# Peptides against a protein of PDB entry 3T7K, part 13

Target 1, 248 residues: chain A of PDB entry 3T7K
Amino acid sequence: KAEKILARFNELPNYDLKAVCTGCFHDGFNEVDIEILNQLGIKIFDNIKETDKLNCIFAPKILRTEKFLKSLSFEPLKFALKPEFIIDLLKQIHSKKDKLSQININLFDYEINGINESIISKTKLPTKVFERANIRCINLVNDIPGGVDTIGSVLKAHGIEKINVLRSKKCTFEDIIPNDVSKQENGGIFKYVLIVTKASQVKKFTKLINDRDKNETILIVEWNWCVESIFHLNVDFTSKKNVLYQKK

## One batch from the design tools (peptide; made by RFdiffusion4, then SolubleMPNN)

Design b1_p9_4_s2 (from b1_p9_4, 4 letters changed)
Fold by OpenDDE base, seed 4:
Structure b1_p9_4_s2 (fold): chain B 248 residues (1-248), chain A 9 residues (1-9)
Amino acid sequence: as target 1 above (248 residues)
Amino acid sequence: MKDKELPDV
C-alpha cells in the first residue's frame, strides 16, 4: 500500500533517521505510515537501545522524560525535531493533489526550540557530559522521585559509570562511595558526589563525610542540577543553581 | 504508555 502511495513521487528523500518519540505520537503510527516512513529512511523505535545507533528524537519541546534526556547522549544526536515534521510529511504524502515531483520538507525548519547547533555539536564529542566533568561515581538517594533505575539509566547514558544507591535513613559513611577519578590537572574534581532530595540528607551526608574524611571535596546537588547539565551538555561548576552543598 | 516527565525535585 505504501509503495502505491509513494509511486507518485519521482524522487524520495532519504532522511537517515533512527528515532524515538516522546511527548508525541502516543497512539503510534498505522502500518502504512510506518512503511512510508521506512521508505523515506525514517525508522521509529519504541525504546532506546545502544545497538540501534539512534540519532534523532521527536518531541514537541524540551522535555524531562527519560527518552528526551537520553537522546542528548546519542552519538551523535543528528536531529531533535518537532512532531510536525512527521505530520506535515505524511500530509504531503497522503495529499491527493496532482504530481508532486518532490517532497518539500526541510528538517531544519522543525528543530526543537532550545536544541541548537551548539548542543548538537557537543553530542559529536568523544566524551559524555559527566565524563568531561570528572564525575564517574555518584551516590544517589533511594527515595528520589522518578526512581533510582530511571534516574540511574539517564546518568549512565551521560557517562556516569557507577551509581551507588544510598538508603537515606540507614546509610553510614562506609556506604558512601568516592568519585574515583585520577587527579587530572584541570580543576573541579569532587571526591564525593551526591544527588539528594531533602535538606535533612544534606545535613546527614555532610556530617558523615566531614567527620570521617576531613578536608575532602564534596558536591551535593539536586536532580535538577543533572537535568540542566544534560540540557546544556555542559557542567557549570560556577553556578550555584540546584547545588545544595559544595566544598572545594 | 505516556512517557513520564521526571519530577522537578
Scores: peptide ipSAE 0.457, ipTM 0.919, DockQ to the pose 0.832
Fold by OpenDDE base, seed 1:
Structure b1_p9_4_s2 (fold): chain B 248 residues (1-248), chain A 9 residues (1-9)
Amino acid sequence: as target 1 above (248 residues)
Amino acid sequence: MKDKELPDV
């Protein structure tokens, strides 16, 4: 059925998109439209797997979804597109209007607002955002909204190798892991990095660390610090935004 | 299923 619909075009583009969707297309696509998209080099996946070599995301805007945050870790993310790209493409293909020799849709007209070429270019870097920031091992409180598995999976996609889950009420100093990064002479490396949800946790962890390891560097942040770092594909250590405690 | 937005904490 798709072949008969596409036979109206003399040339078909190959978009070479391996995509996931977030905040759009909740009901999926019909079989004919999936076949059409596949013939145009557009493959949509239900979930993110590293083996699929995903290069595209469809979303109406910047979202704080697991899929959207992980899409910024694609190698590279080629396109971050509004769902209107697929909608307009399928409308043009299904149109019975005159002998369209070619599909006239420019991918650049459908870019997600706030995902610019500067962000896209950073996805071509050989390192991940937290790797570049010398954050390898973090401590995460077990009561984080969204759950430690989802949050941890996003953080790992962005270069955090080890996530230590802290039981906030029961943890001791010995439960807190150091950020095991080789001291680069000129880089502000924090020995202890923690993601917390409450001011009481800041007070607890700062006391535990300072009482036992008084001269060490500490970074305590909110989840929003990680989200902003991901959205910019850069960690700004000069910003106090979403930083709850910092000791240099 | 709708993808859940991770909370703004």
Scores: peptide ipSAE 0.456, ipTM 0.920, DockQ to the pose 0.875
Fold by OpenDDE base, seed 2:
Structure b1_p9_4_s2 (fold): chain B 248 residues (1-248), chain A 9 residues (1-9)
Amino acid sequence: as target 1 above (248 residues)
Amino acid sequence: MKDKELPDV
């Protein structure tokens, strides 16, 4: 069926997209449309796997979903596109109008607002955003909304190697791990990095660390600090936004 | 299945 539908075009593009969808196409695609998309070099996957070499995301806008946040870790993210790309493409292909010589859909017309070439270019870097920021080991409170597994998986996709989950009510100083990075001459390194949810946790962890390791550097942030860093593919250490405590 | 947005907290 797909071959008969596509036979009306003299030339077919190869988009070379390996994509996931988030916030769109909840019901998936019918078998004919999947085959049409496959013939155009568009492969849609249900889940993110490193082995699939994903290079695209479909979403209506910037979203705080696990898939969207992880898509910014693709190597590279080639395109972040609105679902209207697929809608308009399939609409043109299913159109009963005369022999269209070519499919006239430009990928660049469907870019997600706020994901510009500056963001796309950073996904071509050999390092991840938190790796570039000298953040390899973090402490994460166990009561984080969204859950430690999902949050941890996003953070790992962006270059955090080790996530230590803190039981906020029961933890001691010995439960807090250092951010084990060699002092590079040109980068602010925080010995202790923590993601917390409450002011009481800030008070607890600052006391525990300062009582036992008084002269060390501390960064305590909320989850939004990580999200903003991911959305920009850059850590801005000059910003106080979403920073709950900082000791340089 | 609808993907859940992670909270802004």
Scores: peptide ipSAE 0.456, ipTM 0.919, DockQ to the pose 0.857
Fold by OpenDDE base, seed 3:
Structure b1_p9_4_s2 (fold): chain B 248 residues (1-248), chain A 9 residues (1-9)
Amino acid sequence: as target 1 above (248 residues)
Amino acid sequence: MKDKELPDV
């Protein structure tokens, strides 16, 4: 069926998109539309797998979904597009206008607001955002909304190697792992990095660390600190936004 | 299934 629909075009574009969708296309696509998209070089996947070499995301806007946050870790992310790209494309292809020799849709007209060339360019860097920030090992509280597995998976996609899950009510100093990074001269490495949800956890962990390891550097942040760092593909250590405690 | 947004809190 797809071949008969596409046979009216003299030339077909190859978009070379390997994409996931988030916040759109909840019901998926029919078999004919999937075949059409495949012939145009557009492959849509249900889930993110590293082996698929994904280079695109479809979303209506910047979203705080696992898929959206992980898409900023693609190597590179080539395009972040609004779902209207696919809608308009399929609409043009299904139109009975006999005289369309070519598909006239430009990918750049469908860019997601706030994902600019500066963000896209950073996805071509050889390092991940938290790797560049000298954050390798973190402590994550077990009561974090969204769950430790989902949040941990996003953080790992962005260069966190080790995630230690803290049982917030029962943890001791010995349960807290150091951020094992060699001191480079030009960037304050935090020995202890923690993601917490409550002011009571800040008080607990600052006391535990300062009582046992008084002279060490500590960074305690909320999840929003990680999200903002991902959305900008940069960690701003000068900002106090979403930082709950910092000791340099 | 609808993707869940991760909470901001």
Scores: peptide ipSAE 0.455, ipTM 0.918, DockQ to the pose 0.835

Design b1_p9_4_s3 (from b1_p9_4, 3 letters changed)
Fold by OpenDDE base, seed 1:
Structure b1_p9_4_s3 (fold): chain B 248 residues (1-248), chain A 9 residues (1-9)
Amino acid sequence: as target 1 above (248 residues)
Amino acid sequence: MKDVELPDV
């Protein structure tokens, strides 16, 4: 059926998209439309796997979903597109009007607002955002909204190698892991990096660290600090936004 | 399943 629908075009584009969807297409696509998209070089996956070499995300806007946050770790992310791209493409293909010799849909007309070429270009860098920030090992509180597995999976996609989950009520100083990064002479490396949810945790962890490892560098942030760092593909250590405690 | 937005903490 798809072949018969596409046979009216003399030339078919190859978009070369390996995509996931977030915040759109919850009901999926019918078999004919999936086949049409596949013939146009558009393959949609249900989940993110590194082996699939995903290069595209469909979303109506910037979202704080696991899929959206992880899409900014693609190597590279080629396109972040609104769902209207697929909608308009399928509408043009299903149209019985004039012998359209070609499909006239430009990917650049469907870019997600706020995902610009500066963001896309950073996905071509050989390093991940937290790797560039000298953050390799973090401490994460076990009561984080969204769960440690989901949050941890996003952070790992962006270059965090080790996530230590802290039981906030029972943890001691010995449970806190250092950020094991070789001291580059000129980079502000924090020995202890923590993601917390409550002011009481800030008080607890700052006391534990300062009492046992005096004069060491500490960074305590909210999850939003990580999200903003991901959305910009840059860590701004000059910003105090979402920073709960910093000791240089 | 709807992808859940990770909460603003």
Scores: peptide ipSAE 0.436, ipTM 0.903, DockQ to the pose 0.872
Fold by OpenDDE base, seed 3:
Structure b1_p9_4_s3 (fold): chain B 248 residues (1-248), chain A 9 residues (1-9)
Amino acid sequence: as target 1 above (248 residues)
Amino acid sequence: MKDVELPDV
């Protein structure tokens, strides 16, 4: 029983973690370890749900998984931790070494490389990364690797309201939706935002749009543009990285 | 289930 194992400590920390795991703990935890973690204020969930008020991600490094990308949309993300935190914690708790007065594990020693305080601080902002970038409606090609549902779910977590799926081979100009955002003074608003996978799609969509709507602003990007924007919790419109076509 | 990394392509 977890209580008998924990009774040897005079004081127990409360970590207040509501977490998901990605790239680690594939086999889960045994019942005793789940009970131990729960008594330490660590609750691990199988899936992301808004109702669970998740505040933590466990991963060995920055990953391009749905869970990792969505964790950067938590409100706030308090901690992004390596799995070694749980491993070392459970190891100390199961150790037969005499009366440890206190569990001495510091969360900051287990931070995921590249998720710094600047990134964590941006998760406290009242807006999502794509909302701040004036991107609310996007066009997504149906042949995107990873699938439109997974990609769409990540984009929605980060403030995309509407995802229009384009059948790349059959689509016409009428199938392309505008990004309906009111002109703000200080930001380049693109009327058409598209995520594509191939240079042939860039040629097709640029022609369709320019033939019918000659003076409108267009942004065509790769999925990597979205990923980099999520990892930085910032859209850099000065960067040409992963931008396939831009018309201001 | 292993979480799948979303491809770069």
Scores: peptide ipSAE 0.433, ipTM 0.900, DockQ to the pose 0.800
Fold by OpenDDE base, seed 2:
Structure b1_p9_4_s3 (fold): chain B 248 residues (1-248), chain A 9 residues (1-9)
Amino acid sequence: as target 1 above (248 residues)
Amino acid sequence: MKDVELPDV
């Protein structure tokens, strides 16, 4: 059926997209449209797997979903596109107008607002955003909204190797892990990095660390600090936004 | 499944 629909075009583009969708296409696609998209080099996956070598995200806008945040870790993310790309493409292909010798849809016309070439270019870097920031090991409170598994999975996709989950009410100093990175001469390395949800946790962890490991460097942030760092693919250590406590 | 936005906390 797809072949008969596509046979009216003299030439078919190959978009070479391996994509996931977020905030759109919740009901998926019918079998004919999936086959049409496949013939155009567009493969849509339900979930992110590293083995699939994903290079594209479909979303209506920048979203704080697991899929959207992880898409910025693709190697590279080639395209971040609005769902209207697929809608307009399928509409053109299903059109009964005999005069269309070619599909005339440009991917660049469908870019997600706020995902610019500067962001896309950073996904071509050999390192992840938190790796470049010298953040390898973090402490994460167990009461984080969204859950430690989802948050932890996003953070790992962006170069955090070790996530230590803290039971905020019961934890001691011995439960807090250091950020085990070699001292590089040219970068602010924090010995303790923590993601917390409450001011009471800031007070607790700052006391525990300062009482047992005096004068060490501490960074305590909100989840939003991580999100903003991911959206920019850069950690700005000069910004105080979403930083709850910093000791240099 | 509808993808859930992670909370702004």
Scores: peptide ipSAE 0.435, ipTM 0.902, DockQ to the pose 0.855
Fold by OpenDDE base, seed 5:
Structure b1_p9_4_s3 (fold): chain B 248 residues (1-248), chain A 9 residues (1-9)
Amino acid sequence: as target 1 above (248 residues)
Amino acid sequence: MKDVELPDV
């Protein structure tokens, strides 16, 4: 069926997209449209797997979904596109207007607002955002909204190697892991990095660390600090936004 | 499944 529909075009574009969708296409695509998209070099996957070499995300806007956040870790993310790209493409393909010798849909017309070339270019870097920030090991409170698995998976996609889950009620100093990074000369390395949800946790962890490991560097942030860092593909250590405690 | 937006808090 798809072949017959596409046979009216003399030339077919190859978009070379391996994509996931978030915040759109919840009902999926029919078999014919999937096949059409496949023939145009557009493959849509249900889930992110590293093996699929994903290079695209479809979303209506910047979203705080696991898929969207992880898409910024693609190597590279080539395109972040609005769902209207697929919609308009399929509309053009299903249109019975005889004179369409070519599909005239440009990917660049469908960019997600706020995902610019500066963001896309950073996905071509050999390092991940938290890796560049010298954040290798973090402590994550077990009561984080969204769950430690989802949050942890996003953080790992962005270069955090080790996530230590802290049982906020029961944890001691010995449960807190250091950020084990080799001293690179030019970056403020925080020995302890923690993601917390409550001011009581800040008080607890700052006390535990300062009582046992005096004069060490501490960074305690909200999840939003991570999200903003991901959305910008840059950690701004000059910003106090979403920083709950910092000791240099 | 709808992708859930991760909470702000």
Scores: peptide ipSAE 0.435, ipTM 0.902, DockQ to the pose 0.842

Design b1_p9_5_s1 (from b1_p9_5, 5 letters changed)
Fold by OpenDDE base, seed 2:
Structure b1_p9_5_s1 (fold): chain B 248 residues (1-248), chain A 9 residues (1-9)
Amino acid sequence: as target 1 above (248 residues)
Amino acid sequence: MKDKELPDV
């Protein structure tokens, strides 16, 4: 069926997209449309796997979903596109109008607002955003909304190697791990990095660390600090936004 | 299945 539908075009593009969808196409695609998309070099996957070499995301806008946040870790993210790309493409292909010589859909017309070439270019870097920021080991409170597994998986996709989950009510100083990075001459390194949810946790962890390791550097942030860093593919250490405590 | 947005907290 797909071959008969596509036979009306003299030339077919190869988009070379390996994509996931988030916030769109909840019901998936019918078998004919999947085959049409496959013939155009568009492969849609249900889940993110490193082995699939994903290079695209479909979403209506910037979203705080696990898939969207992880898509910014693709190597590279080639395109972040609105679902209207697929809608308009399939609409043109299913159109009963005369022999269209070519499919006239430009990928660049469907870019997600706020994901510009500056963001796309950073996904071509050999390092991840938190790796570039000298953040390899973090402490994460166990009561984080969204859950430690999902949050941890996003953070790992962006270059955090080790996530230590803190039981906020029961933890001691010995439960807090250092951010084990060699002092590079040109980068602010925080010995202790923590993601917390409450002011009481800030008070607890600052006391525990300062009582036992008084002269060390501390960064305590909320989850939004990580999200903003991911959305920009850059850590801005000059910003106080979403920073709950900082000791340089 | 609808993907859940992670909270802004």
Scores: peptide ipSAE 0.456, ipTM 0.919, DockQ to the pose 0.857
Fold by OpenDDE base, seed 4:
Structure b1_p9_5_s1 (fold): chain B 248 residues (1-248), chain A 9 residues (1-9)
Amino acid sequence: as target 1 above (248 residues)
Amino acid sequence: MKDKELPDV
C-alpha cells in the first residue's frame, strides 16, 4: 500500500533517521505510515537501545522524560525535531493533489526550540557530559522521585559509570562511595558526589563525610542540577543553581 | 504508555 502511495513521487528523500518519540505520537503510527516512513529512511523505535545507533528524537519541546534526556547522549544526536515534521510529511504524502515531483520538507525548519547547533555539536564529542566533568561515581538517594533505575539509566547514558544507591535513613559513611577519578590537572574534581532530595540528607551526608574524611571535596546537588547539565551538555561548576552543598 | 516527565525535585 505504501509503495502505491509513494509511486507518485519521482524522487524520495532519504532522511537517515533512527528515532524515538516522546511527548508525541502516543497512539503510534498505522502500518502504512510506518512503511512510508521506512521508505523515506525514517525508522521509529519504541525504546532506546545502544545497538540501534539512534540519532534523532521527536518531541514537541524540551522535555524531562527519560527518552528526551537520553537522546542528548546519542552519538551523535543528528536531529531533535518537532512532531510536525512527521505530520506535515505524511500530509504531503497522503495529499491527493496532482504530481508532486518532490517532497518539500526541510528538517531544519522543525528543530526543537532550545536544541541548537551548539548542543548538537557537543553530542559529536568523544566524551559524555559527566565524563568531561570528572564525575564517574555518584551516590544517589533511594527515595528520589522518578526512581533510582530511571534516574540511574539517564546518568549512565551521560557517562556516569557507577551509581551507588544510598538508603537515606540507614546509610553510614562506609556506604558512601568516592568519585574515583585520577587527579587530572584541570580543576573541579569532587571526591564525593551526591544527588539528594531533602535538606535533612544534606545535613546527614555532610556530617558523615566531614567527620570521617576531613578536608575532602564534596558536591551535593539536586536532580535538577543533572537535568540542566544534560540540557546544556555542559557542567557549570560556577553556578550555584540546584547545588545544595559544595566544598572545594 | 505516556512517557513520564521526571519530577522537578
Scores: peptide ipSAE 0.457, ipTM 0.919, DockQ to the pose 0.833
Fold by OpenDDE base, seed 1:
Structure b1_p9_5_s1 (fold): chain B 248 residues (1-248), chain A 9 residues (1-9)
Amino acid sequence: as target 1 above (248 residues)
Amino acid sequence: MKDKELPDV
């Protein structure tokens, strides 16, 4: 059925998109439209797997979804597109209007607002955002909204190798892991990095660390610090935004 | 299923 619909075009583009969707297309696509998209080099996946070599995301805007945050870790993310790209493409293909020799849709007209070429270019870097920031091992409180598995999976996609889950009420100093990064002479490396949800946790962890390891560097942040770092594909250590405690 | 937005904490 798709072949008969596409036979109206003399040339078909190959978009070479391996995509996931977030905040759009909740009901999926019909079989004919999936076949059409596949013939145009557009493959949509239900979930993110590293083996699929995903290069595209469809979303109406910047979202704080697991899929959207992980899409910024694609190698590279080629396109971050509004769902209107697929909608307009399928409308043009299904149109019975005159002998369209070619599909006239420019991918650049459908870019997600706030995902610019500067962000896209950073996805071509050989390192991940937290790797570049010398954050390898973090401590995460077990009561984080969204759950430690989802949050941890996003953080790992962005270069955090080890996530230590802290039981906030029961943890001791010995439960807190150091950020095991080789001291680069000129880089502000924090020995202890923690993601917390409450001011009481800041007070607890700062006391535990300072009482036992008084001269060490500490970074305590909110989840929003990680989200902003991901959205910019850069960690700004000069910003106090979403930083709850910092000791240099 | 709708993808859940991770909370703004």
Scores: peptide ipSAE 0.456, ipTM 0.920, DockQ to the pose 0.874
Fold by OpenDDE base, seed 3:
Structure b1_p9_5_s1 (fold): chain B 248 residues (1-248), chain A 9 residues (1-9)
Amino acid sequence: as target 1 above (248 residues)
Amino acid sequence: MKDKELPDV
């Protein structure tokens, strides 16, 4: 069926998109539309797998979904597009206008607001955002909304190697792992990095660390600190936004 | 299934 629909075009574009969708296309696509998209070089996947070499995301806007946050870790992310790209494309292809020799849709007209060339360019860097920030090992509280597995998976996609899950009510100093990074001269490495949800956890962990390891550097942040760092593909250590405690 | 947004809190 797809071949008969596409046979009216003299030339077909190859978009070379390997994409996931988030916040759109909840019901998926029919078999004919999937075949059409495949012939145009557009492959849509249900889930993110590293082996698929994904280079695109479809979303209506910047979203705080696992898929959206992980898409900023693609190597590179080539395009972040609004779902209207696919809608308009399929609409043009299904139109009975006999005289369309070519598909006239430009990918750049469908860019997601706030994902600019500066963000896209950073996805071509050889390092991940938290790797560049000298954050390798973190402590994550077990009561974090969204769950430790989902949040941990996003953080790992962005260069966190080790995630230690803290049982917030029962943890001791010995349960807290150091951020094992060699001191480079030009960037304050935090020995202890923690993601917490409550002011009571800040008080607990600052006391535990300062009582046992008084002279060490500590960074305690909320999840929003990680999200903002991902959305900008940069960690701003000068900002106090979403930082709950910092000791340099 | 609808993707869940991760909470901001």
Scores: peptide ipSAE 0.455, ipTM 0.918, DockQ to the pose 0.836

